# Peptides against a protein of PDB entry 3S8F, part 39

Target 1, 157 residues: chain A of PDB entry 3S8F
Amino acid sequence: VLTLFVAVPSLMTAFTVAASLEFAGRLRGGRGLFGWIRALPWDNPAFVAPVLGLLGFIPGGAGGIVNASFTLDYVVHNTAWVPGHFHLQVASLVTLTAMGSLYWLLPNLTGKPISDAQRRLGLAVVWLWFLGMMIMAVGLHWAGLLNVPRRAYIAQV
Target 2, 166 residues: chain B of PDB entry 3S8F
Amino acid sequence: DEHKAHKAILAYEKGWLAFSLAMLFVFIALIAYTLATHTAGVIPAGKLERVDPTTVRQEGPWADPAQAVVQTGPNQYTVYVLAFAFGYQPNPIEVPQGAEIVFKITSPDVIHGFHVEGTNINVEVLPGEVSTVRYTFKRPGEYRIICNQYCGLGHQNMFGTIVVKE

## One batch from the design tools (peptide; made by RFdiffusion4, then SolubleMPNN)

Design b1_p10_6_s3 (from b1_p10_6, 4 letters changed)
Fold by OpenDDE base, seed 2:
Structure b1_p10_6_s3 (fold): chain B 157 residues (1-157), chain C 166 residues (1-166), chain A 10 residues (1-10)
Amino acid sequence: as target 1 above (157 residues)
Amino acid sequence: as target 2 above (166 residues)
Amino acid sequence: ALELIAEALF
């Protein structure tokens, strides 16, 4: 009940963020239906990290609805599906947002901009993290659907 | 200029809100469709039933593993299962193939899991509550019961077996 | 997996 209750506000928030991104992208010279996406600052890890987190949060949010659904939860509960969901929500969105926040916060606190090398390294870290998390999350969800239990060292498959 | 910017932002927000609402309806429709067409095999939770975990081992239907399997009809059985630290009783659980089995599962100690491999039987077992699961085994053989809820030092070794006889 | 899902949903 609680999950479904917060689902609507969460969706509204997500789409509001998307609206802000579109506006920002268009201000940066993006044109067309999708051109604004390319115009966003993809060279800044402080931007990329949270956005990748949001992308991971989309399937995670859908999974939240699944987990909150009585009939579907019966299938996925206490299987590897659940850790997969958590890794999308926490280890992707929250963690990547935290990473992105650091790339903004540290330069502001220290008064020193990050070097180009640090920026590029940050981008690499964020993208690799996202990739790894997506692989793991997909694997866990898949395993969960195969009825692999969580908190057990023996799998059915 | 600020006013123009605000108007522009508002326009984008309105667009995305409209999209959001549309997607909301799509999701609701999909959920409704799924619930309407794909719930026939869902095991009902049944009525909330409580027991005293402090006496469940001493008296009642869970007290004697030898009497745990009760025939309730021509092809219907009730199996009273205890999940405990660290195992299940009876073990093995012997049931006939093709019979409707009602598992009544409870715990005398802590929360456990009851996950039967090869089936959709997967419930948590709480002390003081009875978990009820209805299932019909179509294939004979051995089905392993796994605890998928951490229950202590021996959690990883907590297994049971259901033997389905032809 | 599909069989298990089907068993649960159908």
Scores: peptide ipSAE 0.025, ipTM 0.779, DockQ to the pose 0.354
Fold by OpenDDE base, seed 5:
Structure b1_p10_6_s3 (fold): chain B 157 residues (1-157), chain C 166 residues (1-166), chain A 10 residues (1-10)
Amino acid sequence: as target 1 above (157 residues)
Amino acid sequence: as target 2 above (166 residues)
Amino acid sequence: ALELIAEALF
C-alpha cells in the first residue's frame, strides 16, 4: 500500500524533472522532439552524474512496483532481484547524485574551478560507475529470476 | 510573450503526460509478461497460525524430530520443521516421491529463511508464526535447504537436506 | 528521408 502510494508522487516528480530538463535544453538551442537532449551540458559531470542516476532510477522504480505486488513478490522476494533493485535506487541514483553534487559544491566552496583534466576524469568516473551499476543490476535481476537466493554464497544455478 | 510561454509549458506538459501514459502501458505489459512466465513460483498464503517460540521445542508437534513427519492421508504428509540457529530439524527430512507435502515451519529463536533449491519453496520463518507451504516432489533425490535471511554468525553455514525417496 | 527525420527530431 505504501509503496504504491509513494509511486504516484514519485512519477509526477520524475516527469516534472524531465520537463525542466527539456525546457533547459530548448533554452540552450535544442530543437525538435529530441534535439533538446543533445543541447544539455553533457560535458559537465555535475550534470551528467545525477541525470544518469535518474535514468537508473526508472527501471528501479518499475521494480519497486513489482516488489510491492503480492503475486509477483513470491517470485522475487529474498532473491538476488532485491539487491539488484537496491543498487539501482541507492548505488545509482543516490550515489551519482552525491557525486554530481560534489562536482558542483567543491569548486564553489573553494572558489576555484575544476581543471579540464579534472572535468574529463569526472566524466569518465560517472559514466564508468553508471555502466558498472547497470551491468551489476541486470545481472542481479536476472539471477533473481533464476531463483538465486540473496544472503547466500552458493546457488544451484 | 507570457501567452507564448504558457502555451509552451502546456505543450510540454501534454507531451510528457502522453509519454507517461505510454510508459504506463509498457509497465503493465512487463508485469503481465512476468506473471505469464513466472507463475510457477507463486506459493499461496495460508491462514495465519501462531505458536509460542519459548515452548515450541519442549512440547507440541515440533518437539520431537523423530515424529516430525506425519502421514495425514494416502500420499499426504505434514512435516513439522524447526529452523534454528544454526540448522533445520529434522535433518534430513525424508519424504516420498509424488506425495503431497505440507511443511509447517517455525523458529524457536530468530528469523530464518527456508529456501529449497530446485523448488518454488522460499519463505521467511518468524518466531511465533507458522509458515505453511504445500509442495509435491516429482523427482527423487536430495534437495538443499538454504537460509536466505541473516540470523547470526553461523548464517552462511545453515543448511538442511530434504531426501525424496522413490 | 534520414535527413528529414533528423531535422524533425533534432
Scores: peptide ipSAE 0.005, ipTM 0.761, DockQ to the pose 0.017
Fold by OpenDDE base, seed 1:
Structure b1_p10_6_s3 (fold): chain B 157 residues (1-157), chain C 166 residues (1-166), chain A 10 residues (1-10)
Amino acid sequence: as target 1 above (157 residues)
Amino acid sequence: as target 2 above (166 residues)
Amino acid sequence: ALELIAEALF
């Protein structure tokens, strides 16, 4: 149980970021419990990408708690569950954050803003990436629970 | 006003932090509840048993695959299994249906996996350590052993078989 | 599959 307290700093950080998003949305005119979400700049891939990464990180973080449990880890260890977990953590949060950073960085480095076409393409890319990652992650976690081994090309389920 | 803005920010932060902590405790509580009410499938970790990987093939209970299956009681067996590059010994492992099987698994070379299809047996096998797993096969048939830890060029072909006899 | 899950969890 004490080992699970390692999750406390991560959760605190995650929800602090959420608080920042709420504050930003309210500054942009969002009202009520959920109106601030709509007020966020969803037309900007530099914003959307890391936010989608955060959304993927939520179930991944929950899975991290599972993985940290001695008894539950016995069930999931070296199964497809593990790749499912780190794909959410790395290929979702880290990768999407990197993608979002590029959408901000390159225009600033070149001194030229992105075109509207590039913006729309960027939005399509990050949303499709997120969707694909979620499908894959759900599949891997599911397969893991069905005792599909990691690092094997065959499995009986 | 800067003071009002600061107070508002703090309020939101406190709210989200409280939610974060609450969720953490919910997860811990769920795990604790599961463990407290459903312990039948949980095998407690025993003391770490160690062996010398350099001599395990030459002497001791793992040395002779023909003597790897040892009856320890009327319906109890201990099976001494070696996971090596690239296979398992003995192969096949023959055990009776309904018997309590204690697998004692170690490696003479590198880290391997021991994943038995159709069962919840799934452990890493470390040279110098003995992995102990207890299982009772309820159904007769063949169960494939899969290495799920990278162990070299032949890793993908490293399989074994457990034959459960009626 | 369900039996495996049950065996693992219960």
Scores: peptide ipSAE 0.021, ipTM 0.804, DockQ to the pose 0.286
Fold by OpenDDE base, seed 3:
Structure b1_p10_6_s3 (fold): chain B 157 residues (1-157), chain C 166 residues (1-166), chain A 10 residues (1-10)
Amino acid sequence: as target 1 above (157 residues)
Amino acid sequence: as target 2 above (166 residues)
Amino acid sequence: ALELIAEALF
């Protein structure tokens, strides 16, 4: 009952965050349909991390609708698809947001700004994390569609 | 300035909300398309059937593995499968190629999985409930049954086999 | 098609 309508408030919330990002980008001088994206502070790991998390959350959210669908869930349930979904939702958005929060919190708690080397290292970490997570998630979803079981160390495929 | 900022935010929010609604319809359409074109077909949920897990091993159709495979028609069989810690009964399950098989699966102990590799058979097995799955094996051979729901220390070794004979 | 959509929604 009303299974897909649960996605409505979630989408509203998610895209409200996107609206905030657009506003911020435009305040920073970004123009046009996509120019505001480039104007965002991509040199700050505290910003990049949660944004990458949001990007990973998009396919995860779409998968959430699939998983909540009666007929489609039968296909993917307890296959490698499920942990793939988890890693997009928790290990991407939540984890990257936590990482980003850390990059903001620690300098504020210590009263010391991060060095340029630390900043560059932070950027490398969050981008590599995102890349690795996307590779793993795509692999798990693909395996799930091939009916590879969850919680098994072997498969016929 | 504050008023202008609020107006701008509102405009962006409206745009993104419209986009979100559009995407919702795209997802609905995608789901509908997937259901319509699914090669394995749509398997509807069966009626809820209950069984007493405390007596299922002693009485009823699951009690004797030698009588687990019941012919219900010329090319139709019902197989009463018990998933337990840590295995399946009967094992192997022998069925003929091309026959319509109705699996009636239950558990005497904890929740298990019943995942048959090479097929679309994949259900959770709950104590006190009977899972019903219909399938026709088109190819002869051996099909492995895997427990894909954690059920204890021996979970990783819980396997069964379906042997499809010509 | 409408039935499939309904099944997906509810």
Scores: peptide ipSAE 0.006, ipTM 0.788, DockQ to the pose 0.078

Design b1_p10_6_s4 (from b1_p10_6, 4 letters changed)
Fold by OpenDDE base, seed 2:
Structure b1_p10_6_s4 (fold): chain B 157 residues (1-157), chain C 166 residues (1-166), chain A 10 residues (1-10)
Amino acid sequence: as target 1 above (157 residues)
Amino acid sequence: as target 2 above (166 residues)
Amino acid sequence: SLELFLEALF
C-alpha cells in the first residue's frame, strides 16, 4: 500500500524532471519531438550519469509496483528478480547520481576544472557502468522469472 | 521573461503528465496480461494463524513427524511442516499425485524459506505464524525444498524432499 | 540452472 501510494507522486516527479530537461534542451536549440534530447549536454559526465540513472529507474520503478503487488510478489519474492530490482534502484540510479554529483562537485570544491582526458574517461566510466548494470539487471530479472532463488547456491533450472 | 518561461514549462509538464497517465494504464494492462497468461498453481490462505514457537515441537500437529500428513478428504491432505535450523520435518514428505495438498508450515527458531523446486511454492516461514500454501502435484517424483531466507551458518545446506507417489 | 542463469546474464 505504501509503495503504491508513493509510486504516483514519484512518477509525477520523474516526469516533471523530464519536462525540465525538455525545456532545457529546447533552450539549447533542440527542436521537434525528440530534437531537444540531442541538444542536452551529453559531453558532460555530471549530466550523463544521473540521466542514465533515471533511465534505469524506469524499469526499476515498474518492478517496485510488481514487488508490491500481492499476486505478483508470489512469483518474484526471494528470487533473483529482487536483486535485479535492487541493482536498478541502488547500483544504477543512486550510484550513477552519486557519480554525476562528484563530477560536478569536485571541480567546484577544488577550483580545478577536469581535463578533457578526465572528462572523456568519466563519460566512458558512466556509460560502461550503465551498460553493465543493464546486462546484470536483465539477467537477474530473467532468472527470477525462471524461479531462480536468491540466497541459494543452487537453482531448480 | 519569467512569466513566459513558466507558461512554457507548464505546457511541457502537462504533456509529460499526460504521458505519465498513459503509461500508468500501460502498466496496469501489462499486469493484467501477466495475471491472465500465468496461472498460479499455489493458492495462499487468507487467514493469519498463530502458534507458539516454544511449544510447537512438543505439542500439536507439528510435534510428531509420523503424523504430519493428515488426510482431510478423499483427495485432500494437510501436511504440517517444520522449518528449522537446519532442515525440514518431516523429511521426506510423502504425498499422492493429483491430491490437493495444504502445507501448514511454521518454525520453532528463526525465519526460514520454503521454496519447492519445480513448483511455484515459495513462502517465508516466521516463528509464531503458520504459512499456508495449497498445491497439487501433477507429476510424480522428488521435489527438493530449499531455504531462500538466510537463517544462519548452515543456511546453504538446509534442504528437504517432497516425494510424490503415483 | 547456473548455465541458464549465465545464458540469461551474458
Scores: peptide ipSAE 0.018, ipTM 0.757, DockQ to the pose 0.054; fails the geometry check
Fold by OpenDDE base, seed 5:
Structure b1_p10_6_s4 (fold): chain B 157 residues (1-157), chain C 166 residues (1-166), chain A 10 residues (1-10)
Amino acid sequence: as target 1 above (157 residues)
Amino acid sequence: as target 2 above (166 residues)
Amino acid sequence: SLELFLEALF
């Protein structure tokens, strides 16, 4: 009940952010149902990182609802599924947001823009991180569904 | 211009909020469906039962591993299991194939896990509470019990065995 | 477990 209760404001926040992104994309010349996405500043790691974090948070949030379900929890509870959920929430959204915030914060604090090389490196780091996190998350969720226990070094499968 | 921008933002927010609300109802409906059908392989737990963890080793049904398996019917057994640092008792747990087994599991010390490989038995064991799990083993053989809740330095080596006899 | 999970969802 509590989890479902907090899901409401969380979804509201998430979709408010999405609304802001749509508005920004349309201001940048994006048109149509999805054209605004392409118009967003994908060349800026300060933007890409939090957005990728948010994208990873979507299945994580859905997983939170699953974990809160009495029937579904019996399938996934204390299996590798749970670490998979955590990594989507913390290691994806929180960590990527932190990483992205640094790409914005440091230039603003110092008054010096990042170089093009630093920008490209930042993009590489963020995308590689996201890719790695998605691979791990999918693996952990899959393992969890196969009844691989959490906090154990061995499993039947 | 500022007012125009504000109105535009509100329009997009309304759209996304509507989508959000729709998705919320979908999720709620899905949860309601799962609750109504109960088809997710749930092993019903018994009523909340409490026990004194400080005396559970000394007296009561958990005190003697040799008497832990109790036949309660022609094809029904109750097994009183202790999860402790770091193992299970009795070990092995011997039960007949095809019998309905009611596991009554508790702990004298700290929280442990009771995860039986090859089954959907997966419960946490709290000191002072009795976890009740009902299961029927259809296949004979050995089933490993794994502790999936950190319980100390020997946690990783905390295993038990259920032997299902033909 | 996977089958049970899918059965619960669909």
Scores: peptide ipSAE 0.020, ipTM 0.759, DockQ to the pose 0.563
Fold by OpenDDE base, seed 4:
Structure b1_p10_6_s4 (fold): chain B 157 residues (1-157), chain C 166 residues (1-166), chain A 10 residues (1-10)
Amino acid sequence: as target 1 above (157 residues)
Amino acid sequence: as target 2 above (166 residues)
Amino acid sequence: SLELFLEALF
């Protein structure tokens, strides 16, 4: 109970961020139930990268609940499931947030905006990174459920 | 305008909080589904049992690999296993098919893994602690023990074998 | 099997 209680403030934070995004999207002209999403600045890698990180963090967070559950952890612990979880939390959210931060920080520090070519390349990089990470993470979680061990070069499957 | 914005944000937050509650129930349902489909035969954690890792090789039930398999009753055995850098003792572990096996696993050195391929046996082995796992092998044959916790330079080669005899 | 593992990853 105490371990899972940590999920409460995390969820509150997540949904506060979501609410902020909705407000921002609606402020930018988005309307309806989902129109605000389209209105967000998807042409800016500084925005896209951390948002994609957050999207990966959602299933990762759900996995965190699984990993923190006594009975479920027995099933997944030290299997490929665990690296799958880590890659969503660290290699997706943290890494993409770092990428996004650089796309914002460097222009501000140098006083020079990024070129359009750099912007497009940045978008390609973060989307490809996200896609690859999702494929790997799904694969690792699936393998983990099949009892593929962590930290081993061999498996029964 | 700022006040209106704050009021609007509050409305959105309420909506998302409601959604969050709904998702919470979805997650609970998914957990229940996972338990129903993947957790058959879960071994509950026992009481903490401790040993001295500095003497476990010299005295006690882990000291002699030839005496590691102990029959405790009709069709019941206790197997005292050491996980060490870099292997398992005894190796192979020989047990009868259909018998209830209680594995008592500890380490004299560092943390290791004890993952028996083809089974749901998967525990970490900590120096100073005894891991207890109950299992009944229904199929005869060889089962590979894999160390799934990094334990040093020889980690990748740390394997054992359980031989289940008819 | 390795095949199943690869199918899961890709």
Scores: peptide ipSAE 0.023, ipTM 0.788, DockQ to the pose 0.058; fails the geometry check
Fold by OpenDDE base, seed 1:
Structure b1_p10_6_s4 (fold): chain B 157 residues (1-157), chain C 166 residues (1-166), chain A 10 residues (1-10)
Amino acid sequence: as target 1 above (157 residues)
Amino acid sequence: as target 2 above (166 residues)
Amino acid sequence: SLELFLEALF
């Protein structure tokens, strides 16, 4: 059980970021318990991408705690559960953060703002990416619980 | 104004930190619940047993596949299994239905997986270590062994079979 | 499949 405390720093970091988002949303005029969310700049792919990554990171982090459990690892280890976890952490958070960073960095480096078409395309890309990752991740976790093996092309369910 | 803003930020941070801590306890509680309700399914890790991977093929209980299945008691067997690039020995592994089987699995070369379909047997096999798994097959038939740890070019084709006889 | 999932989870 004490091993789970290794997750505390990560959780603290994640939720401090969430706190920053709340503050930003409130500064932008959002009010109430959830109004600050709507006030965030959802029209900017540089913002949306990393936020979606963070959202994917939530279930991934929960899964990480499960994976770190000695007893529960017997159930999930080397099953499809593990790559499901990876795709939430790496293919979602890291990848989307990288995408978002590029949407911010390239305009600044070139001195040229992104066009409206590029902005809309960017939004479509990051949302579709997120959706695909969530579908795949849920499927992999589900399959893992059904004892589908990792690193194998066959399974008996 | 800056001070007021900082206070507000700190308040939000404290709230979210409290939430994070609460979630941690929720996860711990879920783990505790799982352990409390599924105790029968927990296979504790045994004592670390070591073996020399360089001699395991020549000496010891893994050396002869024909003698790999050893009856240790009434309706109790120990099966000494080698996972190697790229297969298992013995293959097939023949055991009786309803018997308590203790698998002693090791590798002479690289890390392999030992995943038995239709069972909860799923362990990694490390050279120099012996993986011990206890299982009782309730239904006769063939159970496929799958390597679920990448072990080289032939990894995807590395399969074995356990034949459970009536 | 949903039943199997729930059975595996709980």
Scores: peptide ipSAE 0.023, ipTM 0.796, DockQ to the pose 0.181

